# Peptides against a protein of PDB entry 4LZF: the designs that were tried, part 134

Target 1, 155 residues: chain A of PDB entry 4LZF
Amino acid sequence: GGRLVVFPNGTRKELSADGQTVKVMFFNGDVKHTMPDQRVIYYYAEAQTTHITYPDGMEVLQFPNNQTEKHFPDGRKEITFPDQTVKTLHPDGREESVLTDGTIIQLNPDGSKVIQFNTGQREIHTADFKRREYPDGTVKTVYSDGRQETQYPTG

## One batch from the design tools (peptide; made by RFdiffusion4, then SolubleMPNN)

Design b2_p25_7_s1 (from b2_p25_7, 11 letters changed)
Fold by OpenDDE base, seed 2:
Structure b2_p25_7_s1 (fold): chain B 155 residues (1-155), chain A 25 residues (1-25)
Amino acid sequence: as target 1 above (155 residues)
Amino acid sequence: DAEEPELPEEVTVDLPPELPEPEIP
């Protein structure tokens, strides 16, 4: 059978019979699991948050509102929101959000933004203009000075 | 024209440090 150790402060440590799993139940309600695959699962009782660390440096946070975060060893961060929107933060500062309806929002390090709508429309935001591209090839540009241009598809 | 969708706000939680495992004597 497993082994249970009870500490004077109320912390408990359970060792599996095979010795491959360790469960620590801290006096404050936190719980730490060390798994056979060497992942460590820490549950913060007050925050109701789970933090998983992997041997390769991957980290996963699970929040009580169903937000999840993945922290990749390369510095990339992936956030899954409760609505299942996925936001990726790249090490270069680029951000990409994918909505459940298929809309993609890209924020570039230079502050420019691209929205790819699920309708096939695309909007480009720069310091100098906003540009809307339509599936038919029409392009509307509104410049920061208020000038507007419309380019029509060549029939 | 399609409006820009609003992104959900990221929840930021300041987690305390993990408690150290007690040493088994």
Scores: peptide ipSAE 0.169, ipTM 0.731, DockQ to the pose 0.829; fails the geometry check
Fold by OpenDDE base, seed 5:
Structure b2_p25_7_s1 (fold): chain B 155 residues (1-155), chain A 25 residues (1-25)
Amino acid sequence: as target 1 above (155 residues)
Amino acid sequence: DAEEPELPEEVTVDLPPELPEPEIP
């Protein structure tokens, strides 16, 4: 059978019969599970947040509002918002947000932004201009000085 | 033209340190 140890501070430690699963129930209500697959699941009782650590260095945070964060060993961070928008922060400083409607927003390290709309239109933001690209090949540019330019598909 | 969509704000939670496991004799 399993083993239960009760500590003087009220913390309880439960060992499975095979010794492969450990459950610690801390005096403050926190819970730590060590699993056979070597993942560690820590539940913060006050924050109602779950933190999972994997043996490869992957970490997952699960918040009570249904936000989840994945911290990859390569330094990439992926946030899934309650609305299911997924934001990826790359170690090079690039950010990419994928909306549920299929829109993609990219922030580049140079401060430029690219929006790929679900309509097939693309908008590029730089320090010098905003440029809208249309599926028909039309390109509209609004420069920072207020000048506008429209480029039509080469007929 | 389609407008730039609003992105949700990141919720930041300051988590306390994990409690150390007590030693089992």
Scores: peptide ipSAE 0.166, ipTM 0.728, DockQ to the pose 0.850; fails the geometry check
Fold by OpenDDE base, seed 1:
Structure b2_p25_7_s1 (fold): chain B 155 residues (1-155), chain A 25 residues (1-25)
Amino acid sequence: as target 1 above (155 residues)
Amino acid sequence: DAEEPELPEEVTVDLPPELPEPEIP
């Protein structure tokens, strides 16, 4: 059978009969599970947050508002929001957000931004201009000095 | 023209350190 150890401070440790699973119930209400696959599941009682660490270095955070974060061994971070928007932060500083309606927002390390709308329109933001590209091939550019240009598709 | 959609606000939680496992005697 499993073994239960009760410590003087109120912490409890449960070991499975095979020794492959360990559950620690801390005096503050935190709970730590060590699993046979070597993942560690830590629950913060006050924050109501779960932190999972994997042997490959991946980490997963689960927040009480249903936000989830994945921290990959390569330094990439993936956030899934309660509305199911997914934001990826890359180690080079690039950020990409994918909305549920199919809109994609990319923020580049140089500060430029690209929005791919679900309508097929694309908007490019730089320090010098905002440019809107339309599905018909029309391109509108608004420069930082207020100048505007429209390029029409060559028929 | 389509407006830029609002992105959800990221929740930042400062988590305390994990408690050390007690030694089994």
Scores: peptide ipSAE 0.175, ipTM 0.734, DockQ to the pose 0.813; fails the geometry check
Fold by OpenDDE base, seed 3:
Structure b2_p25_7_s1 (fold): chain B 155 residues (1-155), chain A 25 residues (1-25)
Amino acid sequence: as target 1 above (155 residues)
Amino acid sequence: DAEEPELPEEVTVDLPPELPEPEIP
């Protein structure tokens, strides 16, 4: 059967009957679960934060404000905010945010920004210009010197 | 034209080190 070990400092260790699950309840209120799939779940009692580590190097953080972070083995980070916006940080420095309304905001390593609106419009920001692309194929560009240009769809 | 939406701020928490498991006698 399962076993319970109680240590003098108040820490408790529970072992499943098969030995595949271990639960440690620390004297400070922290809890550590080692699962059969080799996932380790650590709960910080004071911070009310859960940290999950996977055998492949994946990590998951769950914060008390409902923010969740995923740290991928390739160095990518994915943040899910309380409002359900998802932000991805790529190892190359690219950042992408997907809003619940379908808007996508991309920050590129070269400093450019792209906004894909849920209306089908797209805006591109560079050091030299802001460019708005419309669903009908019209493109409006405002250059940093104040010059404006409109390109119309080719018929 | 649609305006650029504001993004939420990332919350970071400094977590203490995990406690070591005690040795079973």
Scores: peptide ipSAE 0.173, ipTM 0.733, DockQ to the pose 0.869

Design b2_p25_7_s2 (from b2_p25_7, 10 letters changed)
Fold by OpenDDE base, seed 2:
Structure b2_p25_7_s2 (fold): chain B 155 residues (1-155), chain A 25 residues (1-25)
Amino acid sequence: as target 1 above (155 residues)
Amino acid sequence: DPEEPELPEEVTVDLPPELPEPAIP
């Protein structure tokens, strides 16, 4: 029930029997699928990369190394790395990486960094210091000038 | 104490434009 159109340049277009799916096989090996849900899946043969576009403006990239990217309409970008680390880039410039072990790394627009370790320890990086916060309330600060300060929970 | 983990580098690929569909006569 499907229909195949063959173009002179070698490109082929397949229409599903219900007309809801269109597959274009380009002469260079690229493949374009138009799906019933209106998403368009484009496969770049040479790059071995899949690019999915959604009607709402969402875009998804799938790379041959197993990296995937989601580009949200609001400008947010989410990258899933091959090791399954997920990095979110926010429109305000903030970046957040979530590791598989539960560690969270936040990079702020001002250049400061916060690491939330899976142990409950937290490290804050600024231009002036690195500060380690421990679950028991102990805080250790190493300043850029080499000074060190430790605050203990019991005073 | 745990050290700051290394993060993977983003792979960037310059993708060519999608090919236009030829017109059906």
Scores: peptide ipSAE 0.207, ipTM 0.769, DockQ to the pose 0.814
Fold by OpenDDE base, seed 5:
Structure b2_p25_7_s2 (fold): chain B 155 residues (1-155), chain A 25 residues (1-25)
Amino acid sequence: as target 1 above (155 residues)
Amino acid sequence: DPEEPELPEEVTVDLPPELPEPAIP
């Protein structure tokens, strides 16, 4: 069988028989699991948040509001929101949000934004204009000074 | 035309440091 160690401060440590699984129950209610795959699962009792660390540097955060975050070793961060929107933050500063309806929003490091609507329309935001591209090839541009231009597809 | 959708905002939590395991006497 496993072993139980009880510390003077009230912390308890449970070891599996093979010693590969360790559960530490801290005096404050926090819980730390060390798994055979070297994954460490730390539960913050007060925050009701779970933090998982992997030996390759991957980290996963699970928040009580059902937000989850994955921190990849390459610096990429992926957030899954309670509404199941997925936002990816890339190391180069680019951000991409994928909505459940299929809409994709890309924020570029230069501040420009691209929205790919599920209808096939695309909107590009720059410092100088907003441009809407339609599936038929029509392009409407609204410049920051209020000017508008429409380009029609060639027949 | 569809409008730009509102995106959910990231919730940030200030987590305290993980507690150290006490040394076994």
Scores: peptide ipSAE 0.203, ipTM 0.767, DockQ to the pose 0.816
Fold by OpenDDE base, seed 3:
Structure b2_p25_7_s2 (fold): chain B 155 residues (1-155), chain A 25 residues (1-25)
Amino acid sequence: as target 1 above (155 residues)
Amino acid sequence: DPEEPELPEEVTVDLPPELPEPAIP
């Protein structure tokens, strides 16, 4: 059968009958689960935050405000916000936010920004201009000096 | 034309160290 160990400081350790699952309930209210798949789930009682570590190096954080973070072994970070927006931070410095309405916002390492609207319009921001691309092929550019240019679709 | 939407801000938490497990006698 399972085993319960009670330590003098109040910490308790529960072992499953097969020894594959371990639950430690610390004196401060923290809880640590070691699972058969070798993931470790640590719950911080005061912060109400869960930290999961996987054997492949993946880490997952779950916050009480419903924000979740995934830290990938390759250095990529993925944040899911309470409103279900998903932001990905890439190791090269590129950031991409995907909204629930289908809008995508990309911030590039060079400082440029690209917005892909759910309407099919696309806007590009650089140090020199803002450019709006329309589904019909029309392109409108506003330069930093205030000059405007419209390019029409060509056959 | 649609405007650039506002994005949520990341919440950061300063987590304390995990507690060490005591040794089983």
Scores: peptide ipSAE 0.214, ipTM 0.773, DockQ to the pose 0.845
Fold by OpenDDE base, seed 4:
Structure b2_p25_7_s2 (fold): chain B 155 residues (1-155), chain A 25 residues (1-25)
Amino acid sequence: as target 1 above (155 residues)
Amino acid sequence: DPEEPELPEEVTVDLPPELPEPAIP
């Protein structure tokens, strides 16, 4: 059957009968599960945070405020906020936030920003201007010096 | 025109190290 080990410091270790599942209940309330699929689930009692590590190097953090983070083996980080906004940080420095309404905000390594609105409008932010692109082909540019330009679609 | 939405702020938590499993005496 299963086995229970009780350590002098109060930590308890439970092993399943098949030996594939291990549960460690630490003296401080932390809990560590080693699963048959080799993932390790560590629960920080004080922080009320769960940290899952996978054998392929993926990590998942679950915070008490319902924020979750995925750390992918390729270096990508994905944050799901309590409001269900998903922010992806790419290894190349690009960041992308996807809002629940469908709006996408992209921050590029060069510091430029692109907002794809759910209306089909797109806004581009650079050091020199903000440019709004409309579905009809109209483009409005506001330069950093306050100058404005409008480009109208050609039929 | 729609305005740039506010993005939620990332919660940063300083987690302590995981406790080591004690050795079975």
Scores: peptide ipSAE 0.212, ipTM 0.772, DockQ to the pose 0.807

Design b2_p25_7_s3 (from b2_p25_7, 10 letters changed)
Fold by OpenDDE base, seed 2:
Parts: structure tokens; sequence; C-alpha cells
Structure b2_p25_7_s3 (fold): chain B 155 residues (1-155), chain A 25 residues (1-25)
């Protein structure tokens, strides 16, 4: 059968009968699971946060507010918010947020922003202008100096 | 026209270091 070791400081270590799973219950309430697939699950009792590390270098954080974060070995970070918005931070500095309604917001390293609305409209933000593109081909631009330009579709 | 939606803010938690596993004698 499994084995339980109790340490003088109150920490407990449980070994599964097959030896493939280890559970450490620390004196402070933290819990560490070492799984057969080599993932390590650490629960921070005070923060109520779970940190999972995978052998390939993937890390997953699970927060008590239902936010989850994935840290990929390539440097990409993916955040799933409680409202199920997914934000991806790329190694090149680009950020992309995908909303549940299908809206996509892209933030580029140069500070420019692109919003792809679920209606098919797109808005582009630069240092010099905001530009709205409509599905019919209409384009409205408001420049930083207050100048406005509208380009209408040609039939 | 739809307006730019507000994105949720990332919650950050300063996690302490993981406690070391004690060795079984």
Amino acid sequence: as target 1 above (155 residues)
Amino acid sequence: DPEEPELPEEVTVDLPPELPEPEIP
C-alpha cells in the first residue's frame, strides 16, 4: 500500500502504492503533487493559487478569481481572464486579446493598435491617426491634428 | 459604431517560493 511519512514540523508526505505519485502537504497548508507524467502541481494555500510545471518547460498558473495563465517554453504567455477573454503576449512584444464576442484587439510593439470588431469593422490606431474601416469599403480617418478624411466605396 | 471594448486587467500575485520537499531518511 501507500506510505505516509509525518515530519516533526508537521509536513506530511504521501507515497502512492505504485510509487508514481507523491503528495507533500506542507506545514503551512501548501500542497505539492508530483505526478506520473512528471508534472508538478504546487498549491499555495495562502494565495489559493495553483502552479503547474511541466517537463517541457510549460507552466500554468490558476488564480482564485478564475484567471489562468500559460507560460510557454518559447516565451509566449496566454492569459485567460474570468470573463473568458484570452490575451496572448508574444515574445516579439505583440499582444492579442480575443473577446468572447469575437472582437480581436492587437497591440503592436510600435504602439499601434488594431481592433477587429465582430461586425466586420476594423479600427487602426497609430500615433498619427485613428482609422475606421467599414465592410462596405468606407474608410474614415481622424488625424491627430483634428483633420478628418472619409473615403467612400466606388460601386 | 461599436466602440473599443475595455479589456480586463491582469491580476498579479506575488507568490512566495515553493517550499522544498523534505527528504525521507
Scores: peptide ipSAE 0.218, ipTM 0.776, DockQ to the pose 0.820
Fold by OpenDDE base, seed 4:
Structure b2_p25_7_s3 (fold): chain B 155 residues (1-155), chain A 25 residues (1-25)
Amino acid sequence: as target 1 above (155 residues)
Amino acid sequence: DPEEPELPEEVTVDLPPELPEPEIP
């Protein structure tokens, strides 16, 4: 059978019969589960936040507002927002946000931004201009000085 | 033309340290 240990401070520790599952119920309401697959699930009672750590270094945070974060061993961070937008932060500083409508927003380490609209239009933001590319090949550029250019498809 | 969508803001939570497991003698 399992084992229950009750500590003087009120913390309780439950051990499975095989010892592979451990549940610690801390005096402050926090709960820690150690699972047979070696993942550790820690629940912060006050913050209502769950932190899962995996033996490979993967971490998952689940916040009470329904935001979820995945911290990958390679340094990548993936945030799923309550609206189901997924933002990926890459170790090189690149950020990509994927909206539920299919729009993709990329923030590059150099500060440039690329928006791939679900319509097939693409917008590029740099320090010097905003450029809109249309599916038909038309390109409109608005420069920071207010100058505008339109390039039409060749044909 | 579609406008740049607003992105949700990341919620930052300052989590306290996890409590240490007490040792079983």
Scores: peptide ipSAE 0.229, ipTM 0.782, DockQ to the pose 0.830
Fold by OpenDDE base, seed 5:
Formats: sequence, C-alpha cells, structure tokens
Structure b2_p25_7_s3 (fold): chain B 155 residues (1-155), chain A 25 residues (1-25)
Amino acid sequence: as target 1 above (155 residues)
Amino acid sequence: DPEEPELPEEVTVDLPPELPEPEIP
C-alpha cells in the first residue's frame, strides 16, 4: 500500500505503493507531483498556475487564463495565447507570431518586421520604409520621408 | 489592403518560489 506522511505544518506527502509517484500537498494548497517519467508538476494554488518541469530541461507553464508557455532547453520560448496565437521567441532575438487566420508576423533582431498575410501579401517594415508585396508581383514602398514608389511586374 | 493585426500581450505572473519538501523523519 501507499504511504501517507502528515507533517506538523499540515503538509501531506503521499507515496505510491511502487514509490514511483509522489504527491505533496502543501499547507498553503500547493500540490507537487513527481511522476514515474520524472516530470515534476507543481500547482500554485493562489496563482492557479501549473508548472511542469521535464528531465530534459523543458518547462511548461499553464496559466488560469489559458495562456501556455513552453521553455525549451535551447532557450527558445513558445507562448500560446488564449486566442490560440502562437508566439515563438528565439535565442537570437527573433520573434515569430502565428495567428489563427494564418497570418505570420516576424520581428527580427535588427528591428525590422515582416508580415505574411493569409492573402499572400507580404509587408516589410524597416527603419527607412514600409514595403507591400502583392501576389501579382506589384510592390509598393512608402519611405519614411513620405515618398512612395510602385514597382510593377515586368512581363 | 489588410492591416497589421494587433498581437495579444503576454501576461506575466510573478510566481512565488516552490515550497521545499519537508524532510521525512
């Protein structure tokens, strides 16, 4: 049978019969599960947040508003927002957001931004201009000084 | 032309430290 240990402060520790699962119920309502696969699941009662730590260094945070974060061992972070937008933060400083409609927004370390619309249009933002690329090959550029240029497809 | 969509803001929660497991006597 399992073993239950009750500590003077009210914390309880439950051990499975095989010893592979440990459940700690802390006096403050927090709960810690150590699983057979060596993942540790910690539930913060006040914050209603779950933190999962994996043996490979992966971490997962689950917030009460349905935001989920994955922290990869390589330093990459992936955020799934309540609206199901997924934002990836790369170790090099690049950020990529994928919207549910298929729009992709990329923020580059140099501050430039690229938007790939679900329509096939692409917009590039730099310090000097905003450029819209159309599926037909037309390119419209608006420069920071207000100058506009349109490039038409050759053909 | 489609406009740049607004992105959701990251919610940051300051979580307290995990409580240490007490020693089993």
Scores: peptide ipSAE 0.215, ipTM 0.775, DockQ to the pose 0.840
Fold by OpenDDE base, seed 3:
Structure b2_p25_7_s3 (fold): chain B 155 residues (1-155), chain A 25 residues (1-25)
Amino acid sequence: as target 1 above (155 residues)
Amino acid sequence: DPEEPELPEEVTVDLPPELPEPEIP
């Protein structure tokens, strides 16, 4: 065939001169690019969403609201939100969110939660207590029964 | 003391199947 093929249904296929790049413009407005590096870029016209598939199994989704997702071959998922918060979901069930201000929130498979504040304070949530750790070594614990305890740095 | 921040919610979409490429004769 030639550089441009036009099909009866209105789909068009463009071939690069070297044959290494293929662009298919479908009748519904979808666009598919096959690149020399073997990545495939599919654009859904109605959803305004881009799906990129890499030869190593990596997938990238780009949504019209500026959310982006990376699906790693190991089962990890990384979401970048419009506000630039990055959330990582691990195959073991652990979730980590990194905020633009430097705060990190970790949700563990056992249901515990850890917040690392940008101030250097750390808060730990368990079924039994909430614990606040301060940079000076002070630790404050509030137990589920309402009991409170403060531990002061030693030394 | 700083409080636990609110996190954004994931947006999900139901994408249709990719269209098959037509064959060139």
Scores: peptide ipSAE 0.220, ipTM 0.777, DockQ to the pose 0.859

Design b2_p25_7_s4 (from b2_p25_7, 9 letters changed)
Fold by OpenDDE base, seed 1:
Structure b2_p25_7_s4 (fold): chain B 155 residues (1-155), chain A 25 residues (1-25)
Amino acid sequence: as target 1 above (155 residues)
Amino acid sequence: DPEEPELPEEVSVDLPPELPEPEIP
C-alpha cells in the first residue's frame, strides 16, 4: 500500500506503493503531484491556478477564467483565451493571433501589423501607411500624412 | 470593410512561489 506522512505544520505527503507517484497537500491548500512520467502538477489554492512542468522544459498554466498558457522550451508561448482565440508569442518578438472566425493578426518585431480577414481582404499597417488589399486585386493605401491612393488590378 | 477586431486582453496572474516539499525525517 501507499504511505502517508503527516508533518507538524499540517502538510501531508502521500506516496504510492511503487514510489513513482507523490502527492503533497500543503498546509495552505496547495497541492503538488509528481507523476511517473516526471510531470509535476502544482495547484495554487488561493489563485485556483494549475501549473504543470514537463521534464523537457515545457510548462502549462491553467487559470480559473479558462485561459491556458503553454511555455515551450524554445521560449515560444501559446495563449488560448476563454473565447478560443489563440495567441502565439515568438522569441523574436513576433506575435500571431488566430481568431475563431479565421481572422489572423500578425504583429512583427518592427511594429508592422498584418491582418488577414476571413473575407480574403488583407490589411497591412506600417509606420508610413495602412494598406488594404482586396480579393479582386484592388489596393487602397492611406498614408500617415492623410494622402490616399487606390491601385486597380491591371487587366 | 471589416474593421480590426478587438483581441482579448491577456490576464497576468502573479503567482506566489511554490512551497518547498518538507523533509521526511
Scores: peptide ipSAE 0.214, ipTM 0.770, DockQ to the pose 0.825
Fold by OpenDDE base, seed 3:
Structure b2_p25_7_s4 (fold): chain B 155 residues (1-155), chain A 25 residues (1-25)
Amino acid sequence: as target 1 above (155 residues)
Amino acid sequence: DPEEPELPEEVSVDLPPELPEPEIP
């Protein structure tokens, strides 16, 4: 074939000189690139969204609001939000959010939540209590029945 | 003590199917 093919419907196909790169410009404005590394880059013109598929099964979505998603072959999903928060969803149901200030929020499959603050404090939420751990070793627990306990560091 | 921060919400986009490439005669 030639370097450029123009179809009757207005779709255009461009071939690189070595034949390793293919660019299809569809009649609706969508664009598909097939690269030498076998990744496929599809741009949806109306949605202004890019979808990249890799030969290993990795997928990447880039949205017009600057959200990006990575879909890993193992079923893990990683979302980078416009504010640069990174959320990871694991196949076992665990979720982790890493904020730009260094705070980490973890949701566990058992329904518990753990917050690791950038101050070194840690808070654990369960059905039975909320527990705050301090850098000095002090632990404060508030139970669901309203009871409170403070454990002081031993040494 | 620091409080639990608010998290951003995921934006969902319903993408149409990719268009098929036309055949070269």
Scores: peptide ipSAE 0.212, ipTM 0.769, DockQ to the pose 0.853
Fold by OpenDDE base, seed 2:
Structure b2_p25_7_s4 (fold): chain B 155 residues (1-155), chain A 25 residues (1-25)
Amino acid sequence: as target 1 above (155 residues)
Amino acid sequence: DPEEPELPEEVSVDLPPELPEPEIP
């Protein structure tokens, strides 16, 4: 059978019968599981947050508001928000948010932004202009100086 | 035309360090 060790400070350690799972229940309410697959699951009782570390360097954070973060070994970070929006932060500084309706927002390291709407419209933001591209080929540009241009599909 | 949607705010939590496991004698 499993073994339970109780420490003087109130921390408890449970060992599975097969010896492959360890559960530590700390005196402060934190819980640490070491699993057979070598993942470590740490629960912060006060923060109500779970932190999972994987042997390959992957980390997962689960927050009480249902936000989940994945920290990849390559430096990429993926955030799933409570509304199920997924934001990816790339090591190069590019950010991409994918909304549940299919809208994609890309933020580039230079500060430019591209919004791909689920309607097929695309909006490009730069320091100099905002440009809206329509599925029919119409393009509207508003420059920072207030100048406007419209390119028509047949024009 | 659709407007730029607002993105949800990232929640950041300053987590304390994990407690060290006590050694079993």
Scores: peptide ipSAE 0.204, ipTM 0.765, DockQ to the pose 0.816
Fold by OpenDDE base, seed 5:
Structure b2_p25_7_s4 (fold): chain B 155 residues (1-155), chain A 25 residues (1-25)
Amino acid sequence: as target 1 above (155 residues)
Amino acid sequence: DPEEPELPEEVSVDLPPELPEPEIP
């Protein structure tokens, strides 16, 4: 059978019979599982948060509010919010948020923003203007000085 | 025209360090 070790501080370590699974129950209520696939699952009892580390360097954080974070080995971070919005932070500083309604918001490293609405409209934000592109090819631009321009599709 | 939706704010939790496993004698 498995082996249970009880330490003087109250920490307990349980080894599976095959030695492939290790469960540590710490004195503070934290729990650490080492799995046969070499993933390590650490549960923070006070924070009610789970931290999973994978042998390839992937990390997953699961928070009690249903937020989940994935930390990729390449430095990319993916956050799934409680409302199921998914935000991706790229190593180059670009951010992309995908809403449940299909709207996509991209924040570029230069501070410009692009919103792709689920209606097919697209809005571009720069330091100089906000530009709305419509599916019919109409483009409306509002400049920072308040000037407005409308470009119509060339017939 | 649809307006820019509000994005949820990132909740950051400062997690304590993981406890070290005690040595099995």
Scores: peptide ipSAE 0.204, ipTM 0.765, DockQ to the pose 0.854; fails the geometry check

